# Ledger of designs, part 68: peptides against a protein of PDB entry 4Z63

Target 1, 334 residues: chain A of PDB entry 4Z63
Amino acid sequence: LCLGMNDLTGNIPEDLFHLKRLNLLGIQENRLSGSLSREIRNLSSLVRLDVSWNLFSGEIPDVFDELPQLKFFLGQTNGFIGGIPKSLANSPSLNLLNLRNNSLSGRLMLNCTAMIALNSLDLGTNRFNGRLPENLPDCKRLKNVNLARNTFHGQVPESFKNFESLSYFSLSNSSLANISSALGILQHCKNLTTLVLTLNFHGEALPDDSSLHFEKLKVLVVANCRLTGSMPRWLSSSNELQLLDLSWNRLTGAIPSWIGDFKALFYLDLSNNSFTGEIPKSLTKLESLTSRNISVNEPSPDFPFFMKRNESARALQYNQIFGFPPTIELGHNN

## One batch from the design tools (peptide; aimed at target 1 V221)

Design b2_p26_2_s2 (made by RFdiffusion4, then SolubleMPNN; from b2_p26_2, 11 letters changed)
Fold by OpenDDE base, seed 4:
Structure b2_p26_2_s2 (fold): chain B 334 residues (1-334), chain A 26 residues (1-26)
Amino acid sequence: as target 1 above (334 residues)
Amino acid sequence: TKTSNNDPSKVIIDLENSSWVSSVDL
C-alpha cells in the first residue's frame, strides 16, 4: 500500500493494521500525526515501512519482534522521541534503518550481534548523546553510517579499527575531538570510501603523518573545523579521490602540486583557508575536468549528500557524488 | 573576520538537509 506524497492528515486508521499480508506500507510525505500505533505489530508480513516526512510524535513502539520480515524502516523527518526500541535495536531482519531528523535522545544502543542484516543506518540530526557506540563494528554488514548532528562527545572508538564493512561514514557536527586519533583509527577501515567530519575537532591540527593511508578514499569532507596545519601529505596516496572539501579551516602553506595528480578529482574546495604561494599548474591537468565522460558508475551510498551555499539556503540534494558540478574553489585564501 | 552564518560563500557539504542545526556562532 503506497499512499505517500499526499495531504493525508490525522492518524493511520486502525483497520489498516488488519492487513496481515501487507509487505509494503508507504505513507511518507503526508501530514499524519500522533503516535505511531503499536498495532503495526499485526502487519506480520511487513518488509518495508515508510512513515517518513510526517508529523508523528511520541516514542517508536517496541513491536519489531513481531515484524520478522521487516527489512526497511524509514521514519526520517518526524517528531519521534525517546530511544531506539529494544526490539528494533535487536532486529535480525532489518537492512536499513532511517530515523534521521527526529528528536531521539539518550545513548545510542544497538545490539549489533543480533542486527546481522543491518547495512545502512541513518540517525543523523537527532539528540543522541554520550559516546559513539563501541560495538558498531559488530554489525558485520553495516556499510553506510550517518550519525551527523548528534552530541557524541569524545573520540572515535578504538574498536572502529575493526569496522571492515564501513564504506560511508558521516559524523558531521557531532562534537568529536582528536582528529589525529580519528584518522589513525579510521584508516583501518579498508572499505572506507566516504568520510565526512565537518564541524568537529575545533581548532585542532590536521595531522601530516605520512603513515596514514586511506587507499579507497573517494570523498573527504572536513570543512569548518578551524583546523591548523598544511595540506596533509598522506592524502596524496588516496589515488581514487573524487571530492575534497577542506574549506573554512586555518590551513596554511602552499597548495601542493600532487593535488593535480588525482585522476578522478572533480570537486576541490580549499576556500576560506590561509594557503599561500602559487596555484599549482597541475590543477589544469585534472582529467576529470578535461574529459567529458568520467561516468564513474560507483554504487551510490544509500544516503544523499546535501550542498548548502549558506545555512539559510535550501540544500541541493545529490543522490550521487557525481551529481556535484565539477568545481575548483580556492577563494578567500590570504 | 567573524564569518557570518549567512555568508553566501559558505558552501557546506553534509548528509543533512535539516534546518535544526543550531547555528554555531562562528
Scores: peptide ipSAE 0.111, ipTM 0.635, DockQ to the pose 0.048
OpenDDE base, seeds 1, 2, 3, 5: peptide ipSAE 0.095, 0.100, 0.104, 0.087; ipTM 0.634, 0.650, 0.628, 0.637

Design b2_p26_2_s3 (made by RFdiffusion4, then SolubleMPNN; from b2_p26_2, 10 letters changed)
Fold by OpenDDE base, seed 3:
Structure b2_p26_2_s3 (fold): chain B 334 residues (1-334), chain A 26 residues (1-26)
Amino acid sequence: as target 1 above (334 residues)
Amino acid sequence: TKTSNLDPKDVVIDLTNSSWVSSVDL
């Protein structure tokens, strides 16, 4: 049953929750309001629940123990409050949880030892506070994590050295401190391809430790941190780098010539820094910028990126990073 | 506020295109 992308209003009719054979309920992109009924528990065959892009409010009902087949819960862009229900935080069937852009609050707690199937977690743009959950690496299949735009504080947990499944990680705008520790920890995540740390580490020095190594790093976004220092030498070893955004920092010195050695680099934003010297001639030799056919045979990240073409524009959704126009932004360096 | 063109709010992990073929003809 798919009723998404309509102008449906009010509450879900209670009779809908009598559909015990229903495997998929998609009611996304409507104007449905009120509380999400606890009677969703009656949908015992439910594999996918999509209630995203609605006007739902109240707490998410604690009924996920009655949904043993639920793999996908999409609730992004609603007015949900409270925490993650205990039964949801313990779901062994759940593969994907998306509750981005809600009003969820309190300490983030997930029972990762129970959540054996969890591979994607999007809790971005909520009101979670306290520290990052140290037990996230116990979610042994968890690849994609967005925790951006929460009221976290402190440092990246040391336990994240063991986060072997982690491939995409966003912690942007989460009041994190100690970039040196964060990078020192996250370099141990051998599957890490995408790292987004924008709007953290305010006024810290970007580490230039040659011992740092991110072998599989394709996307690095560390913008608007007021970071000091220079272009980090350790980044030159990330040969798979495709996207680099270090904009809106206080980075100084020359842009190094090795930045033009990244064969896959198609997006570079170093704007709004204090870089000096000449633009490296090697940048004009970037194959990714010269070839119209970037046959990026690389698996697109399983999620869209958004890019603003300008400050006043609405962000454009790109189904894959490779959909970004080849870009070099070096503006506002002085 | 001046921010990166890659505003983290717009970094959406949209896994909606995961090829989950519902085997149920509904």
Scores: peptide ipSAE 0.033, ipTM 0.576, DockQ to the pose 0.028
OpenDDE base, seeds 1, 2, 4, 5: peptide ipSAE 0.024, 0.013, 0.032, 0.046; ipTM 0.587, 0.528, 0.609, 0.609; seeds 2, 4, 5 fail the geometry check

Design b2_p26_2_s4 (made by RFdiffusion4, then SolubleMPNN; from b2_p26_2, 8 letters changed)
Fold by OpenDDE base, seed 2:
Structure b2_p26_2_s4 (fold): chain B 334 residues (1-334), chain A 26 residues (1-26)
Amino acid sequence: as target 1 above (334 residues)
Amino acid sequence: SRTSNLDPNDVVIDLENSSWISSVDL
């Protein structure tokens, strides 16, 4: 049943929960309000639940143990409060959980040993607090993780050295500390292609440890951290780099010539730093900027990227990083 | 003191659209 993209108001009719053979309930993009009914438990055949972009409030009902086929739960952009219900945090069927842009709070706790199918987790823009859950690497299929805009005080857990499934990771604006530790840990994530750490590590030094290596790193965004230091030499070994944003830092020294050796680099933002010297001539030789045909067939993360050109502007949504225009931003390096 | 105000030309890449939160509170 798909009723999305309407102006439906009020509650879900209780009789809808009598549809025991329903595999898909999509009621997204409406004005549905009140609590999400506990009676969703009656939808025992449910594979996909999309209640996103509504006015739902209250706690998410703890009934997911009665939904053994549920693979997709989309509840983004609602007013949900409380935590992730225990049955949801233990769901063995769940592949995708999107609860972005809610008012969920408390410690983030997932039983990753039970969540054997979890592939994508979007909990961005919530009120989660405490530390990052150390057991996330136990979610053996978890590839896409957005935990941005929560309050995860502290450091990246040491256990994330074992996060082999991790491919896309955003922790932007999550009150993280110790970038040296974070990078030292995350370099062990052999499948990590996208790393977003914007608005963390405030005023720390960007490590220039040549022992750091991110083999598959394609996207690195560490903007607006006021990081000190220089362009990190370890980054030169990330030969697959496509997007680099180090804007709004306090990076100094010259832009190194090796920045032009990245064959796939199509987006470079080094703006609002304190770089000095000449623009490397190698930047003018970036094949990605000179050739129109960068067919980068990359799997897009299940979460969109957002580009904000102004704090007051609506962020442009990009479902793929390749949707970004080829860009070199070197402005405001005075 | 560099004003922490993002210049209209400053592109910040994030995975979060914070502008959507304000639309729910409205």
Scores: peptide ipSAE 0.044, ipTM 0.576, DockQ to the pose 0.048
OpenDDE base, seeds 1, 3, 4, 5: peptide ipSAE 0.041, 0.038, 0.032, 0.022; ipTM 0.599, 0.535, 0.590, 0.563

Design b2_p26_3 (made by RFdiffusion4)
Pose (drawn by RFdiffusion4):
Structure b2_p26_3 (pose): chain A 334 residues (1-334), chain P 26 residues (1-26)
Amino acid sequence: as target 1 above (334 residues)
Amino acid sequence: MWITTAIPDDMTSYTEPPSFYAKVSS
């Protein structure tokens, strides 16, 4: 049953909850509102539930043991409150959970021993607080994590050294501390390709510690953190690097020669720092900016990227990394 | 300028990447 992208109003008629054989309900992008009824436990054949872009509110009903076939739950852009219900946090069948841009709050609690099929999680633009849940690496299939724009505090848990499935990690604007510990821990996630740390670690020093090694790293964004220190040389060992954004920090010193050695780099933003010295001549032999013989695969995280020109400008959206224009942005330095 | 994944307050609509829809449409 597909009703998506219409102008429907009111709540879900209780009539709909008699459909025991329904495996797909798309009601997304309408004006629907009210609470999402507890009677939804009666729809035991559901595989895909798309409630996105409506006006729903109240708690998400804790009925999800009654929906053992649920694989995709899409609730983004609604007014849902409370945390993740225990039954949803215990669902062994969920592949994908998208609750981003809701009014959700409290501690974030998932039973990752129980969630053996979870491979993608998007909780962005919510009010989850407390520490990042230490048990997240226990979701052995979790590849894509977007926790951006949340109310967490403290450090990245030590157990994140074991997050073997992690590919795309977006932590922007989440009030994270100790970038030194965050980078030392996260370098042990061998599948990490795209990492977004923007608006965290405010005023901290960027670790220069050269034992740090991110081998498969493709996209590194750590911006507007007002970080101090120099261009970190440990980054020169990430040969796959495609997009680097260190902008809006307090970084100083010269821009080193090895920045021109990234063969897949098509976008770099070092703007709005305290960089001095001349421009390194090696930026003229960047391979992805000269010939057409460099070829690589675009990273594929499940989240869009946003770009801001200044603090008051409306943002630009890029659903894919290769949507960024090939760019050298060195402005507002010394 | 700088890059983030946080949805700005003044943005009333957005879309997910094609990779996300490929998963959902599978």

Design b2_p26_3_s1 (made by RFdiffusion4, then SolubleMPNN; from b2_p26_3, 12 letters changed)
Fold by OpenDDE base, seed 3:
Order: C-alpha cells, then structure tokens, then sequence
Structure b2_p26_3_s1 (fold): chain B 334 residues (1-334), chain A 26 residues (1-26)
C-alpha cells in the first residue's frame, strides 16, 4: 500500500493494521500525526515501512520482534522521542534504518551481533548523547553510516579500525574531538570512500602525518572546523579523490601542486582559509573538469549532502555526489 | 560554501524527494 506524497492528515486508521499480508506500507510525505500505533505489530508480513516526512510523535513502539520480514524502516523527519526500541536494535532482518531528523535521545545502543543484515544506518540530526557505540563495527554488513548532528563526546573509538564494511561515513557536527586519532583510526577502514567530518574538532591541527593513507577515499569533507596546519601530504596518495572540501578552516601555507594530479577530482573547495602563494598551474589541467569522463553511476551514500553558502542561508540538498557542479573554489584566503 | 550532512531544522518541506530517493537507492 503506497499512499505517500499526499496531503493525508490525522491518524492511521486502525483497520489498516489488519492487513496481515501487507509487504509494503508507504505513507511518507503526509501530515499524519499522533503516535505510531503499536498495532503495526499485526503487519507480520511487512518488508518495508515508510512513515517518513510526517508529524508523528511519541516513542517508536517496541514491536519489531513481531516483524520478522522487515528490511526497511524509514521514519526520517518526524517528532519521535525516546530511544531506539530494543526489538529494533536487535532486528536480524533489518537492512536499512533511517530515523534522521527526529528527537531521539539517550545513549545510542545497537546490538550489532544480532543486526546481521544492517547495511545502512541514518540517525543524523537527533539528540543522541554520550560516546559513539564501540560495537558498531560488529555490524558486519554496515556500509552507510550517518550519525551527524548528535551530541557525541570524545573521540572515534579504537574499534573502528576493524570497521571493514564501512564505505560511507558522516559524523558532521557531533562534537567530536581529536582529529589526529580519528584519521589514524579511520585509515584502517579499507572500504571507506566517503568521509564527512564537518563541524568537529574545533581549532585542532589537521595532521600532516605521511603515514596516513586512505586508499579508496573519493570524498573528503572536513569543513568549518577552524583547523590549523597546512594541506596534508598524506592526501596526495588518495588517487581516487573526487570531492575535497576543506573550506572554512584556518589552514595556511601553499596549495601544493599535487592537488591538480587527481584525475577524478571535480569538486574542490579550499575557500575561507589562510592559504598563501600562487594557484598551482596543475589545477588548470584537471582532467575531470576538461572531459568530465566521471562515471555518474558510481555508488553514492544513502544520506544526503547539504551545501551551505553561509551560516544563515538555507542549505541546498544534494542526494548524489555527482549532483554537485564541477567546482574550484579558492576564495577568501586572506 | 561548505558541505555537511546536517539537515537544517527548517527543512520540513514536503517537497523534498528524499523518500523517493530512499526508495530507489535502498
């Protein structure tokens, strides 16, 4: 049953929960309100539940143990409060969980040993606090992770050295500290292609450790951190780099010539820093900007990107990396 | 400009095709 993208109001009719053979319930992008009914438990054949972009409130019901076929739960952009229900945090069937832009709170806890099928997790823009869950790497299929805009404290856990499944990771605006440790840990994530760390590590030094290596890194965003230091030499070894945003930091020194050697680099933002010297001539020879032979069919993160022109401006949403226009931004480096 | 994955709090617009994107890419 697909009723998404309408102007439906009020509550879900209780009789809807009598549909025991229902595999898909999509009621997203409406004005449905109230609590999400516990009677969802009656939808025992449910594979996909999309209640996103509504006015739901209260706690998410702890009924996911009665939904053994549930693979997709989308609840983003609601007013949900409380934590992740225990049955949801232990779901062996769940592939994708999206609860971004809610009011979920407390310590983030997932039983990754039980969540054997989880491949995508979006909990961005919530009120989770405490530390990042150390057991997250135990989710052996977890590829996409957005934990941005939560109140996590401390550093990236050492256990994330073993996060082999991790490909797309965002921790933007999550009060994280110790960028040197974070990068030192995350370099061990062999499948990591997208790393977004914007609005963390406030005032720290960007490490220039030549021992750091991100083999498969395509997207690096570490903007608006007030980072000190220079362009890191270790980044020159990330030959697959497509997008680099280090804007709104306090980086100094010259822009190195190797920045123009990235064959796939189509988006570069180094604006609002303190770089000096000349613009490297190699930037004028970026193959991606001249021929645009970039494969548009490359996998993208499941979470959207947002471009903010300034702190007061409305952010533009980009659902895919290739949605960004080819850009070289070097402005405001005085 | 800078890139983030943080939704502005004011993006409650129902015109956002995010649900469609999630469906296609899930």
Amino acid sequence: as target 1 above (334 residues)
Amino acid sequence: SYITTVLPDDVTSYSNPQSLYDKINS
Scores: peptide ipSAE 0.296, ipTM 0.684, DockQ to the pose 0.571
OpenDDE base, seeds 1, 2, 4, 5: peptide ipSAE 0.290, 0.263, 0.275, 0.292; ipTM 0.702, 0.681, 0.698, 0.699; seeds 1, 5 fail the geometry check

Design b2_p26_3_s2 (made by RFdiffusion4, then SolubleMPNN; from b2_p26_3, 12 letters changed)
Fold by OpenDDE base, seed 1:
Structure b2_p26_3_s2 (fold): chain B 334 residues (1-334), chain A 26 residues (1-26)
Amino acid sequence: as target 1 above (334 residues)
Amino acid sequence: SYITTVLPDDVTSYSLPQSFYDRINS
């Protein structure tokens, strides 16, 4: 049943939950309100539930133990409160959970040893507090993780050294501390291609430790952290780098010539720093900017990116990395 | 400007990456 993208109001009729054979329920992009009925438990054949972009409120019902076939739960952009229900946090069938832009709170707890199928998690823009869940790497198939805009005080857990499945990770604006530790841990994520750490680590020094290595890193965004230091030499070994945003920091020194050696780098933002010296001539030879051979068909994260211009301005949404225009931004430096 | 994954407060339109849709439709 697909009723998305309408102007439906009110709550879901209770009789809808008599549809025992229903595999797909999509009611996204409406004005549905009230609590999500616990009677969804009656939809025992449900594979996908999309209630996103509505006005649902209250707690998410703890009925997911009665939904053994549920692979996809989409609840982004609602007014849900409370935590992730225990049955949802223990779902062995769930592949994707998107609860971005809600009012979920408390400690983030997932039983990753039970969630054997979870490959995508978007919990960005909620009210989760405490620390990052140390057991997240136990979700052995978890590839896409957005935890941006929560209040995860402290450091990236040491256990994330074992986060082998992690490919796309955003922790933007999550009150994280100790960038040196974070990078030292995350470098062990051998499949990590996208790392977004914007609005964390306020005023810390960007480590220039030559022992750091991100072999498969394609996208690095560490903007607006007020980071000190220089362009990190360890980044030069990330030969697959496509997008680098280090804007709105306090980085100093010269822009190194190796920045132009990246064969796939098409987006570079070093603006609003304190860089000095000359613009490296090597930047004029960036192959990705001189040749139109950008592979448009590379996999992207399940979460979109936003280019935030000003606090008062609407950010532009980019659903793919290659949606960003080829860019060299070096403005507002010394 | 800078890149983030944090939703702007004024986002009213539903949009996700194509890769997301490919995954849920597979």
Scores: peptide ipSAE 0.515, ipTM 0.906, DockQ to the pose 0.831
OpenDDE base, seeds 2, 3, 4, 5: peptide ipSAE 0.510, 0.325, 0.498, 0.262; ipTM 0.914, 0.743, 0.912, 0.711

Design b2_p26_3_s3 (made by RFdiffusion4, then SolubleMPNN; from b2_p26_3, 11 letters changed)
Fold by OpenDDE base, seed 2:
Structure b2_p26_3_s3 (fold): chain B 334 residues (1-334), chain A 26 residues (1-26)
Amino acid sequence: as target 1 above (334 residues)
Amino acid sequence: SYITTVLPDDVTSYELPQSFYDKLNS
């Protein structure tokens, strides 16, 4: 049953929960309000539940033990409060959980040993506090993680060295500290292709450690951190780099010539730093800017990117990395 | 400009990535 993108108001009719053979319930992008009914437990055949973009409030009901086939739960952009209910945090069937842009609070806890199918987690823009969950790498299929705009004070856990399934990771604006430790840990994530760390590590030094290596890194965004240091030499070994944003930092020194050796680099923003010297001539020879054959069919994160421009009050949304226009931005380096 | 994954307060619509639908059909 798909009722999304309407002007439906009020609560979900209770009779809807008698549909025991229902595999898909989509009621997203409405004006549905009140609590999410506990009677969703009666939908024992449910594979997908989408209640996103509504006015739901209260706690998410703890009934997911009665939903043994549930693979997709989308509840983004609601007024949900409390924590992730225990039955949801222990769901062995769940592949995707999206609860972005709610009012969920407390410590983030997931039973990753039970959540054997979880591959995508979006909890961005909530009120979670404390530390990043150390057991997150125990979610052995977890590929996509957005934890942006929470208050995960402290450092990236050492256990994330073992996060082999991790491919797309966003921690933007999460009050994280110690970028050196974070990069030192996350380099061990052999499948990591996208790393977004914008608005963290306030005033720290970007490490220039030649021992750092990100084998499969395609997207690195560490913008608006007021980072000091220079262009990191270790990044030159990330031969698959496609997008680099280090804008709005306090980086100094020259832009190195190796920045033009990235065959796939189509988006470079080094603006609003303190870089000096000449623009490398190698940037004029970037193959991605000269050749039309960028394969658009690469896997993207399960979370959107937003470009904030200084002059526009509105951010631009990009659902895919290749949605970004080919860009070289080196402005405002004084 | 700078890139983030934090939803701006002025965004009124959300398009799910195609990967969400691809996973549903898999």
Scores: peptide ipSAE 0.391, ipTM 0.738, DockQ to the pose 0.745
OpenDDE base, seeds 1, 3, 4, 5: peptide ipSAE 0.410, 0.237, 0.322, 0.203; ipTM 0.760, 0.644, 0.687, 0.635; seed 1 fails the geometry check

Design b2_p26_3_s4 (made by RFdiffusion4, then SolubleMPNN; from b2_p26_3, 12 letters changed)
Fold by OpenDDE base, seed 1:
Structure b2_p26_3_s4 (fold): chain B 334 residues (1-334), chain A 26 residues (1-26)
Amino acid sequence: as target 1 above (334 residues)
Amino acid sequence: SYITTVLPDDLKSYSLPQSFYDKLNS
């Protein structure tokens, strides 16, 4: 049943939960309000539940043990409170969980040993507190992770060295500390292609350790961290780099010539730093900017990106990396 | 400007493009 993208109001009619053969329930992008009914448990054949972009409130019902076929739960942009229900946090069928932009709180706890099918997790823009869950690497299929805008104090867990499934990771604005440790850990994520760390590590030094290596890194965003240091030499070994945003830091020194050696680099923002010297001539030879053949078909994260302008300006949403225009921003340097 | 994955406050009520949902269905 697909009722998304309407002006539906009120609560879900209780009689809807008598549809025991229902595999797909999509009621997204409405004005549905109240609590999400516990009677969802009656939808024992449910494979996909999309309640996103509504006015739902209260706690998410702990009924997911009665939904053994549920693969997709989309609840982003609601008023949900409380934690992730125990049955949801233990779901062996769940592939995708999106609860971005809610009011979920407490410690983030997932039973990753039970969640054997989980491949995408979006919990961005919630009220989770404490530390990053150390057991996330036990989610052996978990590829996409957005935990942005939560209050995860401290460092990236050492256990994330074993996060082999991780490909797309966002921790933007999560009160993280110790960028050196974070990068030192995350370099072991062999499948990591996208790393977004914006608004963390406030005033720390960006490590220039030549021992750091991100082999598969395509997207690195570490903007608005007030980071000190220079352009990190270790980044030059990330030959697949497509997008680099280091804007709004306190980086100094010259922009190195190797920045123009990235064959796939189409988006570069080094603006609002303290870089000095000349613009590298190699930037004029970026193949991605001279050749029209940007591979539009590359996998992107399941979470959207936002181009945040000044605090008063509307941000632009980009659902794919290649949605960004080819860009070189070097403005507001010394 | 800078890139983030944090939903801006002005976009909290903004409908996502259908293409976003379609990707999540794939």
Scores: peptide ipSAE 0.457, ipTM 0.795, DockQ to the pose 0.627
OpenDDE base, seeds 2, 3, 4, 5: peptide ipSAE 0.238, 0.255, 0.273, 0.285; ipTM 0.664, 0.662, 0.671, 0.678; seeds 4, 5 fail the geometry check

Design b2_p26_4 (made by RFdiffusion4)
Pose (drawn by RFdiffusion4):
Structure b2_p26_4 (pose): chain A 334 residues (1-334), chain P 26 residues (1-26)
Amino acid sequence: as target 1 above (334 residues)
Amino acid sequence: SEFEEWWEEFEDEVHENEELENVLFM
């Protein structure tokens, strides 16, 4: 049953909950509102539930042990409150959970021993608080995590050294502390390709510690953190690097020669720092900016990227990394 | 139409809410 992208109003007629054989319900992008009824436990054949882009509110009903076939739950852009219900946090069948841009709050609690099929999680633009849940690496299939724009505090848990499935990790604007510990821990996640740390670690020093090694790293964004220190040389060992954004920090010293050694680098933003010295000549032999013989695969995280020119500008949206124009941005330095 | 106008405003609001996710600064 596909009703998506219309102008429907009111709540879901209770009539709909008699459909015990329905495996797909798309009501996304309408004007529907009210609470999402508890009677939804009666739809035991559901595989894909798309409630996104409506005006729903109230708690997400805790009925999800009645929906053992649920694989995709899409609730993004609604007014849902409370946390993740225990039954949803215990669902062994969920592949994907998208609750982003909701009014959700409290501690974030998932039973990752119980969620053996979870491979993608998007909780962005919510009010989840407390520490990042230490048990997240226990979701052995979780590849894509977007926790951006939340109300967490403290450090990245030590157990994140074991997050073997982690590929795309977006932590922007989440009030994270100790970038030194965050980078030392996260370097152990061998599948990490894209990492977004923008608007965290405010005023901290960027670790220069050269034992840090991110081998498969493709996209590194740590911006507007007002970080101090120099261009970290440990980054030169990430040969796959495609997009680097260190902008809006307090970084100083010269821009080193090895920045021109990244063969797959097509975008770099070192703007709005305290960088001095001349421009390194090696930026003229960047391979992805010269010839057509460098070829690589674009990273594929499940989340869009946003770009802001200044603090008051409306943002630009890029659904894919290769949507960024090949750019050298060195403005507002010394 | 009425819905097209409402949708445009609602989409703008959602964009503004989400603009600080995965954000880059120039």

Design b2_p26_4_s1 (made by RFdiffusion4, then SolubleMPNN; from b2_p26_4, 21 letters changed)
Fold by OpenDDE base, seed 1:
Structure b2_p26_4_s1 (fold): chain B 334 residues (1-334), chain A 26 residues (1-26)
Amino acid sequence: as target 1 above (334 residues)
Amino acid sequence: SAAAAEAARRRAEALERLQDTNVIYQ
């Protein structure tokens, strides 16, 4: 049953929960309000639940143990409060959980040992606090993780060295500290292609450790961290780099010539730093900017990006990295 | 319509809340 993108108001009619054969309930992009009914438990055949972009409030009901077929739960952009219900945090069927842009709070706890099918987790823009859950790597299929804009004080857990399934990771604006440790840990994520760390590590030094290596890194975004140091030499080994944003830092020194050796680099932002010297001539030879045939069909993160012209500007949402225009931004350097 | 305007407003508000997440500064 798909009732999305209407002007529906109020709560879900209780009689809807008598549909025991219902596999898909999509009521997204409405004005539905109140609590999400516990009677969802009656939808025992439910595979997909989309309640996103509504006005739901209260706690998410702890009824997911009665939904053994549920693979997709989309609840982004609501007013949900509390934590992730225990039954949801233990769901063996769930592939995708999207609860971005809610008011969920407390410690983030998932039973990753039970969540054997979880491949995408979006909990960005919530009120989770405490530390990053050390057991996330136990979610053996977890590929996409957005935890941006929460308050995860401290460091990236050492256990994330074993996060082999991780491909797309955002920890943007999560009050993280120790970028050296974070990068030292995350380099062990063999499948990591996208890393977003913007608005963390305030005033720290960007490590220039030649021992760091991100073999499959395509997207690195570490903007607005007030990072000191220079362009990191270890990044030159990330031959698949497509997007680099190190803008709004305090990076110094020359822009190295190797920055133009990235054959797939189509978006480079080094603006609002303290770089000096000449613009590398190699940037004029970037194949991605000279050839029109960038394959747009590459896998992208499930989480959106937001482009801002400046810190005060309204963000534009981009659902795909390849939606960004080919860009070289070197403005506002010294 | 008023409904469309409200939907647009809600989307704008949601975007405003999300703008400080996976930010690419241009």
Scores: peptide ipSAE 0.297, ipTM 0.816, DockQ to the pose 0.828
OpenDDE base, seeds 2, 3, 4, 5: peptide ipSAE 0.264, 0.270, 0.278, 0.237; ipTM 0.787, 0.783, 0.798, 0.791; seed 5 fails the geometry check

